# Ledger of designs, part 9: peptides against a protein of PDB entry 4GXB

Target 1, 277 residues: chain A of PDB entry 4GXB
Amino acid sequence: VPTEEVSLEVLLSNGQKVLVNVLTSDQTEDVLEAVAAKLDLPDDLIGYFSLFLVREKEDGAFSFVRKLQEFELPYVSVTSLRSQEYKIVLRKSYWDSAYDDDVMENRVGLNLLYAQTVSDIERGWILVTKEQHRQLKSLQEKVSKKEFLRLAQTLRHYGYLRFDACVADFPEKDCPVVVSAGNSELSLQLRLPGQQLREGSFRVTRMRCWRVTSSVPLPSGSTSSPGRGRGEVRLELAFEYLMSKDRLQWVTITSPQAIMMSICLQSMVDELMVKKS

## One batch from the design tools (peptide; aimed at target 1 M207 L242)

Design b1_p10_8_s3 (made by RFdiffusion4, then SolubleMPNN; from b1_p10_8, 4 letters changed)
Fold by OpenDDE base, seed 2:
Structure b1_p10_8_s3 (fold): chain B 277 residues (1-277), chain A 10 residues (1-10)
Amino acid sequence: as target 1 above (277 residues)
Amino acid sequence: SELFVNPVFE
């Protein structure tokens, strides 16, 4: 791709558009810095955010595809897909809510976290009771961003990334689940026939290993992932989990977002490693 | 496929 100046659209979690002028040859960090500059985000806070490739769904929600890597050219990465559904999104890229304190000290950082959190609540990524929702709405109406975030930090699945409905082989084969990543875990929400909503928590510290596999289903075979046509590439995330003392069990999630799930796992592991060192 | 071994496994 010839090096030229282009206008690149980067979205916030709430769909707010940030237009930046960058070079087609600018790498992910270059674009991120451009976005930060456009937002007036301080340099020392840039590291708390990342650029993600997402697919915008019909309802306007974002299906996260992957985190853009350092060597990538965001303009090329998004335009090469030749679909207007794909977008670049800016989102915080840490898991421990303690880091919010650093980001919230800055007005722009606070605004970014606020916008993301509002969106996450609206999208159902963060789970709230009726009373909590009322409190949040009140704070939102008052534009009390700091208080809003403090309350949100206490909510279930705060800081989680929620994936599209998919299928897992746990607790049984072909079980429809909703996976969320956060707080050093994968949360699998499921409802079995005639049962209440259940949540399985898989802590990353109890995952011995994980892998992502891709396969092409045979024409005669049905896809395990709902909505996928025959012949489409099927992605799976499998992790070996310590279910109990000295008992390891593989859990497999079939999802187009398996790569993103793996990236989340790696990211959570990396953060834990930093804390451990 | 690549297998990721978890260094923080306990």
Scores: peptide ipSAE 0.603, ipTM 0.965, DockQ to the pose 0.899
OpenDDE base, seeds 1, 3, 4, 5: peptide ipSAE 0.597, 0.602, 0.600, 0.603; ipTM 0.964, 0.964, 0.965, 0.965

Design b1_p10_8_s4 (made by RFdiffusion4, then SolubleMPNN; from b1_p10_8, 6 letters changed)
Fold by OpenDDE base, seed 4:
Structure b1_p10_8_s4 (fold): chain B 277 residues (1-277), chain A 10 residues (1-10)
Amino acid sequence: as target 1 above (277 residues)
Amino acid sequence: EEVFENPVFE
């Protein structure tokens, strides 16, 4: 791709648009720095955020596709998809809420976390009770961003990334689930027929390994996959989990976001490694 | 296929 100066749109979690002038040849970090500069985010806080490729749904929600890698050219990565549905989103890229303390010390960092958190609550990524919602709204009305975040940090699935509804083979085959990643775990929410909502927590520290696979269903196969066209690629995330003492079991999630799930796992593992060292 | 071994597995 020829090197040219272009205007690139980067979205915040809440859909706020940040326009930056970059080169088509600028790598992910270059673009991230440009976004930071545009927002007046200090250099020492840039590392707490990453750029993600997302697909914007009709309702304006974001389906995370993957994190942009360091060697990528964000302009090329997003434009090559030739669809206006795909966007680049800035989001915090750490899991431990303790790091919020560092980010919140800066006005811009605080604003970014606040905007993200508000969005996550509005989209149902963070689970809140009625009373908690009332408290949050009160704080939001007062524009008490720090207090808002402190309360939010205590909420269920704070800091999690929620995926689109998909299918898992746990606890039974072809089980509809909603997967969320955060707090060093994959949370699988599911409702079996005639049963109440259940949540399975799969801690990363109990995953021996994981893999992402892609396959093309055979047209002549006896198995029909609803919603999949002929020859449509099927992505799966599978992880081997220590269910109990000396009992490993594979869990497989079928999702178009399997890659993103794997990226989340790796990211959580990386962060845990830092803590362990 | 590529399998990612987890270094923080316990």
Scores: peptide ipSAE 0.590, ipTM 0.962, DockQ to the pose 0.863
OpenDDE base, seeds 1, 2, 3, 5: peptide ipSAE 0.588, 0.588, 0.589, 0.590; ipTM 0.962, 0.962, 0.962, 0.962

## One batch from the design tools (peptide; aimed at target 1 T205 R206)

Design b1_p11_1 (made by RFdiffusion4)
Pose (drawn by RFdiffusion4):
Structure b1_p11_1 (pose): chain A 263 residues (1-190, 198-221, 229-277), chain P 11 residues (1-11)
Amino acid sequence: VPTEEVSLEVLLSNGQKVLVNVLTSDQTEDVLEAVAAKLDLPDDLIGYFSLFLVREKEDGAFSFVRKLQEFELPYVSVTSLRSQEYKIVLRKSYWDSAYDDDVMENRVGLNLLYAQTVSDIERGWILVTKEQHRQLKSLQEKVSKKEFLRLAQTLRHYGYLRFDACVADFPEKDCPVVVSAGNSELSLQLREGSFRVTRMRCWRVTSSVPLPSGGRGEVRLELAFEYLMSKDRLQWVTITSPQAIMMSICLQSMVDELMVKKS
Amino acid sequence: LSLPAGHEIPP
């Protein structure tokens, strides 16, 4: 892509706009640094956040497509799709909430975690009852951002990434499920199954050839993981989802974080 | 129960 200065909108998890001037040839880290500079996020906290390509739904919710890799050009990644429904999003990119402590030491880092947690609750990524949700919106007005986040860290599925509803062959073939990734596991809500990353020997992403539109082709995508169900028993679990690649990215990210910790 | 670190394999 010829080098040219352009304006790029990067959204926070709650949809707040962050406008940055970048080059069409800038890579993911360059764009991330420009967003951090605009937000006044310290350099030493940039590594706790990443940029994601998402599809914004009619209701404003985001369906995560992929985390942008180092070699990618974010302006090109989003513009090449030729659709205003696709957005670049900044979100925390680690899994263990112990890292929240490092981020919350800075006012901007705390503000970012607070904003995405509020959105996570509003969009049902964090699981609360109708009554609890009522209480939370109230506590939100009455407590500091820090206190609100400390409470949120104890809520069900805090720190998880939620995927569009899809199907899986667990427990039975073609079961409707909601899949979420977090806390070193995949959660399948059918009843529930919890599949630990450390019990996955491997996983595979498969795709059908592109098919005529039922001007976009369609592809059947699957994410299958080989799971140690019990001693010396491995069983494949298959999820059929247009977001199979994002799920695979989350599994790799969670495995990588476990290994960094082990080291 | 656990296994060595998992990873993605080709289709």

Design b1_p11_1_s1 (made by RFdiffusion4, then SolubleMPNN; from b1_p11_1, 5 letters changed)
Fold by OpenDDE base, seed 4:
Structure b1_p11_1_s1 (fold): chain B 277 residues (1-277), chain A 11 residues (1-11)
Amino acid sequence: as target 1 above (277 residues)
Amino acid sequence: LSLPPGSQVPA
């Protein structure tokens, strides 16, 4: 691709648009630095954020596709898809809420975390009770961002990434589930017919291994899951989990976001390794 | 129940 100056749009979690002038040849870090400069985010806080490729849904929600890698050219990565539904999003890239303390010390960092947290609550990524929601709303009306975040940090699935509804072979074959990644786990939420919402927790520390596979479904006439067009690539995340002492079991999640799930797993493991060192 | 839209991050 010829090197030229272009305007690139990067979205915040709340859908706010940040326009940056970059070169088509600028790598992910160069673009991230440009976004940081535009927002007046200090250099020492840049490492707490990453750029993600997402698909924007009709309701404005983001389906995370993958994290942009260091060697990538964000302009090329997003434009090569030839669809306007794909966007680049800035989001925090750590899991431990203790790192929020560093980010919150800066006004811009605080604003970014606040905007992300509000969005995550609005989208139902963070689980809140009616009373908690009232408290959060009151704090938001007062624009008490620090207090808002401190309350939010105590909430279920704070800092989690929520995926689109998908299918798993656990606890039963072809079980509809909602997967969320955070706090060194995959949370699988499911509602069986006539039952209450159930959650299964899969801690990364109990995963022996995981893999992503890609397959092209054979045109088998019967399993028309209504939403997948004929011939779409099927992605699966499979992980081997220590269910009990000396009992390993494979769990398979079928999702277009299997790659993103694997990135989250690796990122959570990496962060745990840093803390143990 | 929806929260009010989040604050804009100053540019």
Scores: peptide ipSAE 0.034, ipTM 0.671, DockQ to the pose 0.017
OpenDDE base, seeds 1, 2, 3, 5: peptide ipSAE 0.009, 0.032, 0.017, 0.027; ipTM 0.534, 0.660, 0.580, 0.611

Design b1_p11_1_s2 (made by RFdiffusion4, then SolubleMPNN; from b1_p11_1, 6 letters changed)
Fold by OpenDDE base, seed 5:
Structure b1_p11_1_s2 (fold): chain B 277 residues (1-277), chain A 11 residues (1-11)
Amino acid sequence: as target 1 above (277 residues)
Amino acid sequence: LELPPGSQVPA
């Protein structure tokens, strides 16, 4: 693509639009810096955020596709998909809430975290009780962003990325699940027939390995999931998990977001490694 | 199959 100046739209988690003038040849970091500059986010806080490719759903929710890599050209990455559903989103890219302390010290950082957190709560990514919801709403009404975040940090699945409903082979084959990534784990929420909602935790530290596979179902295969047309690419995330001492078991998640899940796993592992160094 | 350790029923 010839190098030219273009206007690129980057969304915040709450759907706020940030328009930046960039070159088509600008890489992810260049675009990120442009967004930061537009928001008046200081340079030392840029590293706490990343650009993500998402698909905007009809209800305005974001289905995360993947993190944009350093070598990518965000303008090309999003426009090449030839669909207006795809957006670039700015979101925090760390997992440990301790890093919030650094970000919250800056007004812009605080606002970004606040907006993201509000959105995550509204979307049900962060799980809240009725009482907690009341408290959060009160703080929101008071526009007490710091207090809001401090309360939010204590909530279940704070900082998690929630994926679209998908299927896993655990605990049973073809089990509908909702996967969330955060706090160095994959959380699988599921409801089996006649059972209450349950949550399984798969800690990344107990994952021996993981992989993403892409396959095209054979036309003759009866495993046409009702919602996928014949011939659609099936993505799976499989990880080998230490279930107990000396007992490894493969768990497979079938999801169009398998790539994003793997990115989250790697990101969580990387962060843990940084903390140990 | 049992859920892995740390599995909880949401309150």
Scores: peptide ipSAE 0.010, ipTM 0.587, DockQ to the pose 0.040
OpenDDE base, seeds 1, 2, 3, 4: peptide ipSAE 0.010, 0.010, 0.010, 0.009; ipTM 0.578, 0.577, 0.566, 0.575

Design b1_p11_1_s3 (made by RFdiffusion4, then SolubleMPNN; from b1_p11_1, 7 letters changed)
Fold by OpenDDE base, seed 3:
Structure b1_p11_1_s3 (fold): chain B 277 residues (1-277), chain A 11 residues (1-11)
Amino acid sequence: as target 1 above (277 residues)
Amino acid sequence: LELPPSSQVPA
């Protein structure tokens, strides 16, 4: 791609558009710095955020595809897909809520965390009771951003990334599940026929290994899942999990977001290693 | 109960 100055749209988690003028040859960090400058985010806080490639759904929800890597050219990465559904999103890129304290000290950082948290609650990524929702609404009406975040930090799945509904072979074969990543775990929410909502927790510290695989299904006439066209690539995340003492079991998640799930796993492991050092 | 739309991040 020729080096040219272009206008690039970067979205916040709430869909707010940030327009930046960058070069087509600018790498991920260059674009991130441009976004930070546009928002007046200080340089020392840039490292707490990352750029993500997402697919925007019809309802405005984001399906996270992957984190943009350092060597990537965000303009090329998004435009090469030749679909307006793909967007670049700015989001916080750490898991431990303790890092919120650093970000919240700055007005812009506080605003970014607040907007992200509000959006995550609206999307149902953060799980709230009716009473908690009332309290959050009251704080939002008062525009008490710090208090809002402090309450939100106590909520279930705060800081988690929620994925689109997918399928797992746990606890049963071809089980519909909703996967969320956060707090050094994959949370699998599922409802079996006639049962209440259940959650399975898979801690990364009990994962011996994981892998992502891609395959092209053979046109078998029978199980056309209605939405996947003939020849669509099937992605799977499989991990070997220590279920009990000396008992390893493979769990496989079939999802178009398998790559993003693996990125989350690695990111959570990396953060744990930093804390132990 | 629905929360109001997400606040815009001031520039």
Scores: peptide ipSAE 0.017, ipTM 0.599, DockQ to the pose 0.017
OpenDDE base, seeds 1, 2, 4, 5: peptide ipSAE 0.011, 0.018, 0.017, 0.011; ipTM 0.591, 0.533, 0.591, 0.576; seed 2 fails the geometry check

Design b1_p11_1_s4 (made by RFdiffusion4, then SolubleMPNN; from b1_p11_1, 5 letters changed)
Fold by OpenDDE base, seed 2:
Structure b1_p11_1_s4 (fold): chain B 277 residues (1-277), chain A 11 residues (1-11)
Amino acid sequence: as target 1 above (277 residues)
Amino acid sequence: LELPPGSEVPA
C-alpha cells in the first residue's frame, strides 16, 4: 500500500470521535501515539491504553473483535473490511484497578477512565444496584470524576469487557450465556429454564489451556439462527478447566468474539505474571 | 450440571 497521509477516526468508549492524521503505513503504536497527542495524554500513560477493532452495532454498542497488534497497520486493518460498521476504539488495556491510580493522576487519563466507566455502566457492562446507580448519577451530575471512579471500582464487573450474547456447552449444551472478561476470570451469566440468573466464574489460574477454533458449519437443514448467514465462520473458544481436585473439564464457548476472548485471557494471564515477578 | 463449587455468585 502506498504511503499516504490519511485521516483516521478513533473512537472512545463513549463514541466520542478522535480524528488523527496518520500515514497509511503507521503501525498501531504510531496511531496510538497520534491519538494520545490529540487528546493531550502524556507519553507515560500511553501504555495503559490500546487500540481495538470493534464492530459498531445498530444501537451504537461496540462488539469487540480484537486488539490491534503491534505491527499491524490500523488504517489498513479497518479499511480493508470495507464496512462502516468497523471502528477503532481506544480503551484501557489493563485489568487491575490499582493501575487506575496512575492514570487518574492525569486530567486526560482521568477523563478517559471516567468516560469509559460511564459508558460501561450505561451499557450494562458494570452491574449496579438502584442505590448505586443513584449515587453514581449524583456524582456524575456534580462532575466528581474521581469520586465516581472510586465508587465504580467497587462495583461488580468493574473493568470487565462484556461480550455479545453467545452460546456455551456449559453447564448444558447450547446454553445461552453472556460472557464477561475481567479480574482474571471469565464470568458466564446464564439463566436456565425455571432458574434465576446465575453467574459462573472461570478463573484463568484454573485454566490449564485454551484454544480458538474456526470452522465452517455444514449446511445443517435445521434453524439457522436468524443472524447467521450461510457460510459464516463459526468461532469457538475452548478451555480446559480444573473444576475440582484432579478433575479437568473442557468448556466451549461459541462466539464470533472467541478471538477477543482469547486475547483477554492471554492479557489477564500476562498481567498476573507481571505481578508475580 | 452444576457450576463449579465456589464459582456461583448470586446475581
Scores: peptide ipSAE 0.019, ipTM 0.657, DockQ to the pose 0.042
OpenDDE base, seeds 1, 3, 4, 5: peptide ipSAE 0.010, 0.012, 0.012, 0.012; ipTM 0.601, 0.564, 0.602, 0.567

Design b1_p11_2 (made by RFdiffusion4)
Pose (drawn by RFdiffusion4):
Structure b1_p11_2 (pose): chain A 263 residues (1-190, 198-221, 229-277), chain P 11 residues (1-11)
Amino acid sequence: VPTEEVSLEVLLSNGQKVLVNVLTSDQTEDVLEAVAAKLDLPDDLIGYFSLFLVREKEDGAFSFVRKLQEFELPYVSVTSLRSQEYKIVLRKSYWDSAYDDDVMENRVGLNLLYAQTVSDIERGWILVTKEQHRQLKSLQEKVSKKEFLRLAQTLRHYGYLRFDACVADFPEKDCPVVVSAGNSELSLQLREGSFRVTRMRCWRVTSSVPLPSGGRGEVRLELAFEYLMSKDRLQWVTITSPQAIMMSICLQSMVDELMVKKS
Amino acid sequence: SELTFNPAFES
């Protein structure tokens, strides 16, 4: 892409706009640093956040497509799709909530975690009852951002990433499920199954050839993981999802974080 | 098709 200065909108998890001037040839880290500079996020906290390509739904919710890799050009990644429904999003990119402690030591880092947690509750990524949700919106007005986040860290599925509803062959073939990734596991809500990353020997992403539109082709995508169900018993679990690649990225990210910790 | 092996696997 010829080098040219452009304006790029990067959204926070709640949809707040962050406008940055970047080059069409800037890579993911360059764009991330420009967003951090605009937000006044310290350099030493940039590594706790990443940029994601998402599809914004009619209701404003985001369906995560992929985390942008180091070699990618974010301006090109989003513009090449030729659709205003696709956005670049900044979001925390670690899994263990112990790292929240490092981020919350800074006012901007705390503000970012607070903003995405509020959005996570609003969009049902964090699981609460109708009554609890009522209480939380109230506590939100009455408590500091820090206190609100400490409470949120104890809520069901805090720190998880939620995927569009899809199907899986667990427990039975073609079961409708909601899949979420977090806390070193995949959660399948059918009843529920919890599949630990450390129990997955491997996983595979497969795709059909592109098919005519039922002007975009369609592809059937699957993410299958080989799971150690019990001693010396491995079983494949298959999820059929247009977000199979994002799920695979989350599994790799969670495995990588476990290994960094182990080291 | 892409296959990934988990280095954190525990048997």

Design b1_p11_2_s1 (made by RFdiffusion4, then SolubleMPNN; from b1_p11_2, 6 letters changed)
Fold by OpenDDE base, seed 5:
Structure b1_p11_2_s1 (fold): chain B 277 residues (1-277), chain A 11 residues (1-11)
Amino acid sequence: as target 1 above (277 residues)
Amino acid sequence: MEVFENPVFEA
């Protein structure tokens, strides 16, 4: 792609559009810096955020595809998909809520976290009780962003990324699950017929390894489930988990977001490594 | 097929 000046749209978590003038040859960091400058986010806070490629759903929700890599060209990455559904989103890229304290010290950082958190609650990524929801609404009405965040930090799945409904082989084969990544874990929520919502927590520290695989289902002559078009690539995330002492078991998640899940795992691992050093 | 080994794995 020839180097040209372009207007690139970057969305915040709440769907707010940030237009930045960048070069088509600008790398992810360059674009991120441009977004930060546009928002008046200090340079020292840029590292707390990342750019993500997402698919915007009909309801305006974001399906995270992947994190943009450092040497990637965001303009090319998003435009090459030739679909307006794909967007670039700015989101916080750390997992430990302790880092919120650093970000919240700045007005712009506070606003970004607030907007993200409101959106995550509205989208059901953060789980709230009726009473908690009432409290949050009250704080929102008062525009008490700090207090709102402090309350939100205590909520279930605060800081998690929620994925689209998918399938796992745990606890049983072909279980429909909703996966969320956060707090150094993968949370698998499932509702079996006639049963209450169950959650499986898979801590990253108990994962020996993981892998992403892609396969093309062979046209088995039998009953093609109507929804999988012939030739759709099946992505799977598999991780080897320490279920109990000296007992490792593979858990496999079948999801088009398997790559993003793997990125989340790596990101959580990286953060934990920093804490251990 | 790339397998990612987890350096923070606690056995």
Scores: peptide ipSAE 0.595, ipTM 0.957, DockQ to the pose 0.875
OpenDDE base, seeds 1, 2, 3, 4: peptide ipSAE 0.591, 0.591, 0.593, 0.591; ipTM 0.956, 0.956, 0.957, 0.957; seed 4 fails the geometry check

Design b1_p11_2_s2 (made by RFdiffusion4, then SolubleMPNN; from b1_p11_2, 7 letters changed)
Fold by OpenDDE base, seed 5:
Structure b1_p11_2_s2 (fold): chain B 277 residues (1-277), chain A 11 residues (1-11)
Amino acid sequence: as target 1 above (277 residues)
Amino acid sequence: MQVFENPVFEA
């Protein structure tokens, strides 16, 4: 792609559009810096955020595809998909809520976290009780962003990324699950017919390894379910988990977001490594 | 097939 000046749209978590003038040859960091400058986010806070490629759903929700890599060209990455459904989103890229304290010290950082958190609650990524929801609404009405965040930090799945409904082989084969990544874990929520919502927590520290695989289902002559078009690539995330003492078991998640899940795992691992050093 | 080994794995 020839180097040209372009207007690139970057969305915040709440769907707010940030237009930045960048070069088509600008790398992810360059674009991120441009977004930060546009928002008046200090340079020292840029590292707390990342750019993500997402698919915008009909309801305006974001399906995270992947994190943009450092040497990637965001303009090319998003435009090469030739679909307007794909967007670039700015989101916080750390997992430990302790880092919120650093970000919240700045007005812009506070606003970004607030907007993200409101959106995550509205989208059901953060789980709230009726009473908690009432409290949050009250704080929102008062525009008490700090207090809102402090309350939100205590909520279930605060800081998690929620994925689209998918399938796992745990606890049983072909279980429909909703996966969320956060707090150094993968949370698998499932509702079996006639049963209450169950959650499996898979801590990253108990994962020996993981892998992403892609397969093309062989045209089995059997009437495969109408929804998988012939030739759709099946992505799977598999991780080897320490279920009990000296007992490792593979858990496999079948999801088009398997790559993003793997990125989340790596990101959580990286953060934990920093804490251990 | 790339397998990612977890350096923070606690056995």
Scores: peptide ipSAE 0.602, ipTM 0.959, DockQ to the pose 0.872
OpenDDE base, seeds 1, 2, 3, 4: peptide ipSAE 0.600, 0.600, 0.601, 0.603; ipTM 0.959, 0.959, 0.959, 0.959; seed 4 fails the geometry check

Design b1_p11_2_s3 (made by RFdiffusion4, then SolubleMPNN; from b1_p11_2, 7 letters changed)
Fold by OpenDDE base, seed 4:
Structure b1_p11_2_s3 (fold): chain B 277 residues (1-277), chain A 11 residues (1-11)
Amino acid sequence: as target 1 above (277 residues)
Amino acid sequence: MQTFENPVFEE
């Protein structure tokens, strides 16, 4: 692609559009810096955020595809997909809520965290009770962003990334699950018809290893699940988990977001490594 | 197939 000046749209978690003028040859960090400059985010806070490739759903929700890597060209990465459904999103890229304190010290950082948190609550990524929701709404009406975030930090799945409904082989084969990544774990939520919500928590420190695999399903005759067209690549995330003392078991998640799940695992591992040093 | 070993795995 020839080097040209272009207008690139980057979305915040709440769907707010940030337009930046960049070169088609600008790498991820260059684009991130341009977005930061447009938002008046200070340079020392840029590292707390990343650019993500997402698919926008019909309801305006985002399905996270992957984190943009440093060597990538965001303009090329998004436009090469030749679909308007794909967007670039700015989101915080750390897991430990302690880092919120650094970001919240700045007005722009505070606003970004607030907007993300409001969106995550509205989308059901953060789980709230009716009473908690009332309290959050009251704080939102008062525009008490710091107090709102302090309350939100105590909520279930605060800081988690929620994935689209998928399938796992845990607790049983072909179980429909909703996976969320955060707080150094993968949370697998299962809701069967007429049953209570069941949750499995898989701590990263109990995962010996993980892998992403891709396969092309052979046209087996019978159960065409309507949504998987013939020839679609099946992605799976498998991790070997320490279920009990000296007992390792493989858990496999079948999801188009398997790559993103793996990125989350690596990111959580990296953050834990920093804390141990 | 790429397998990632976890350096923070606790036995």
Scores: peptide ipSAE 0.591, ipTM 0.959, DockQ to the pose 0.896
OpenDDE base, seeds 1, 2, 3, 5: peptide ipSAE 0.586, 0.588, 0.590, 0.586; ipTM 0.958, 0.958, 0.958, 0.958

Design b1_p11_2_s4 (made by RFdiffusion4, then SolubleMPNN; from b1_p11_2, 7 letters changed)
Fold by OpenDDE base, seed 5:
Structure b1_p11_2_s4 (fold): chain B 277 residues (1-277), chain A 11 residues (1-11)
Amino acid sequence: as target 1 above (277 residues)
Amino acid sequence: EVVFENPVFEA
């Protein structure tokens, strides 16, 4: 792609559009800096955020595809997909809520976290009780962003990234699940027939390893799964988990977002490594 | 196939 000046749209978590003038050859960091400058986010806070490639759903929700890599060209990455459904989103890229303290000291950082959190609650990524929702709404009405965040930080799945419904082989084969990544874990929510909602927590520290695999289903004459077109690539995330003492078991998640899940795992691992140093 | 070994794995 020739180096040209272009207007690139970057979305916040709430769908707010940030237009930045960048070069087609600008790397992820360059674009991120441009977005930060546009928002008046200080340089020392840029590292707390990342650009993500997402697919915007009909309801405006974002399906995260992957994190843009440092040396990637965001303009090319998004435009090469040739679909307007794909967007670039700015989101916080750390997992430990303790880092919120650094970000929320700045007005812009506070606003970003607030907007993201509101959106995550509205989208059901953060789980709230009726009473908690009432409290949050009250704080939102008062525009008390700091207090809102402090309350939100205590909520279930705060800071988690929620994925689209998918399938896992745990606890049973072909079990429909909703996966969320956060707090150094993968949370698998499932509802078995006739049962209440259950959650399986898989802590990253108990994962020996993980892998992402892609396969093309052989044209089996049996159209077994109605929704997958012939030749659709099947992505899987598998991790080897310490279920109990000296007992490792592979858990496999089949999801188009397997790559993003793997990125989340790596990101959580990286953050934990920093804490251990 | 790429396998990611987890350095923060606690056995």
Scores: peptide ipSAE 0.627, ipTM 0.965, DockQ to the pose 0.878
OpenDDE base, seeds 1, 2, 3, 4: peptide ipSAE 0.623, 0.625, 0.624, 0.625; ipTM 0.965, 0.965, 0.965, 0.965

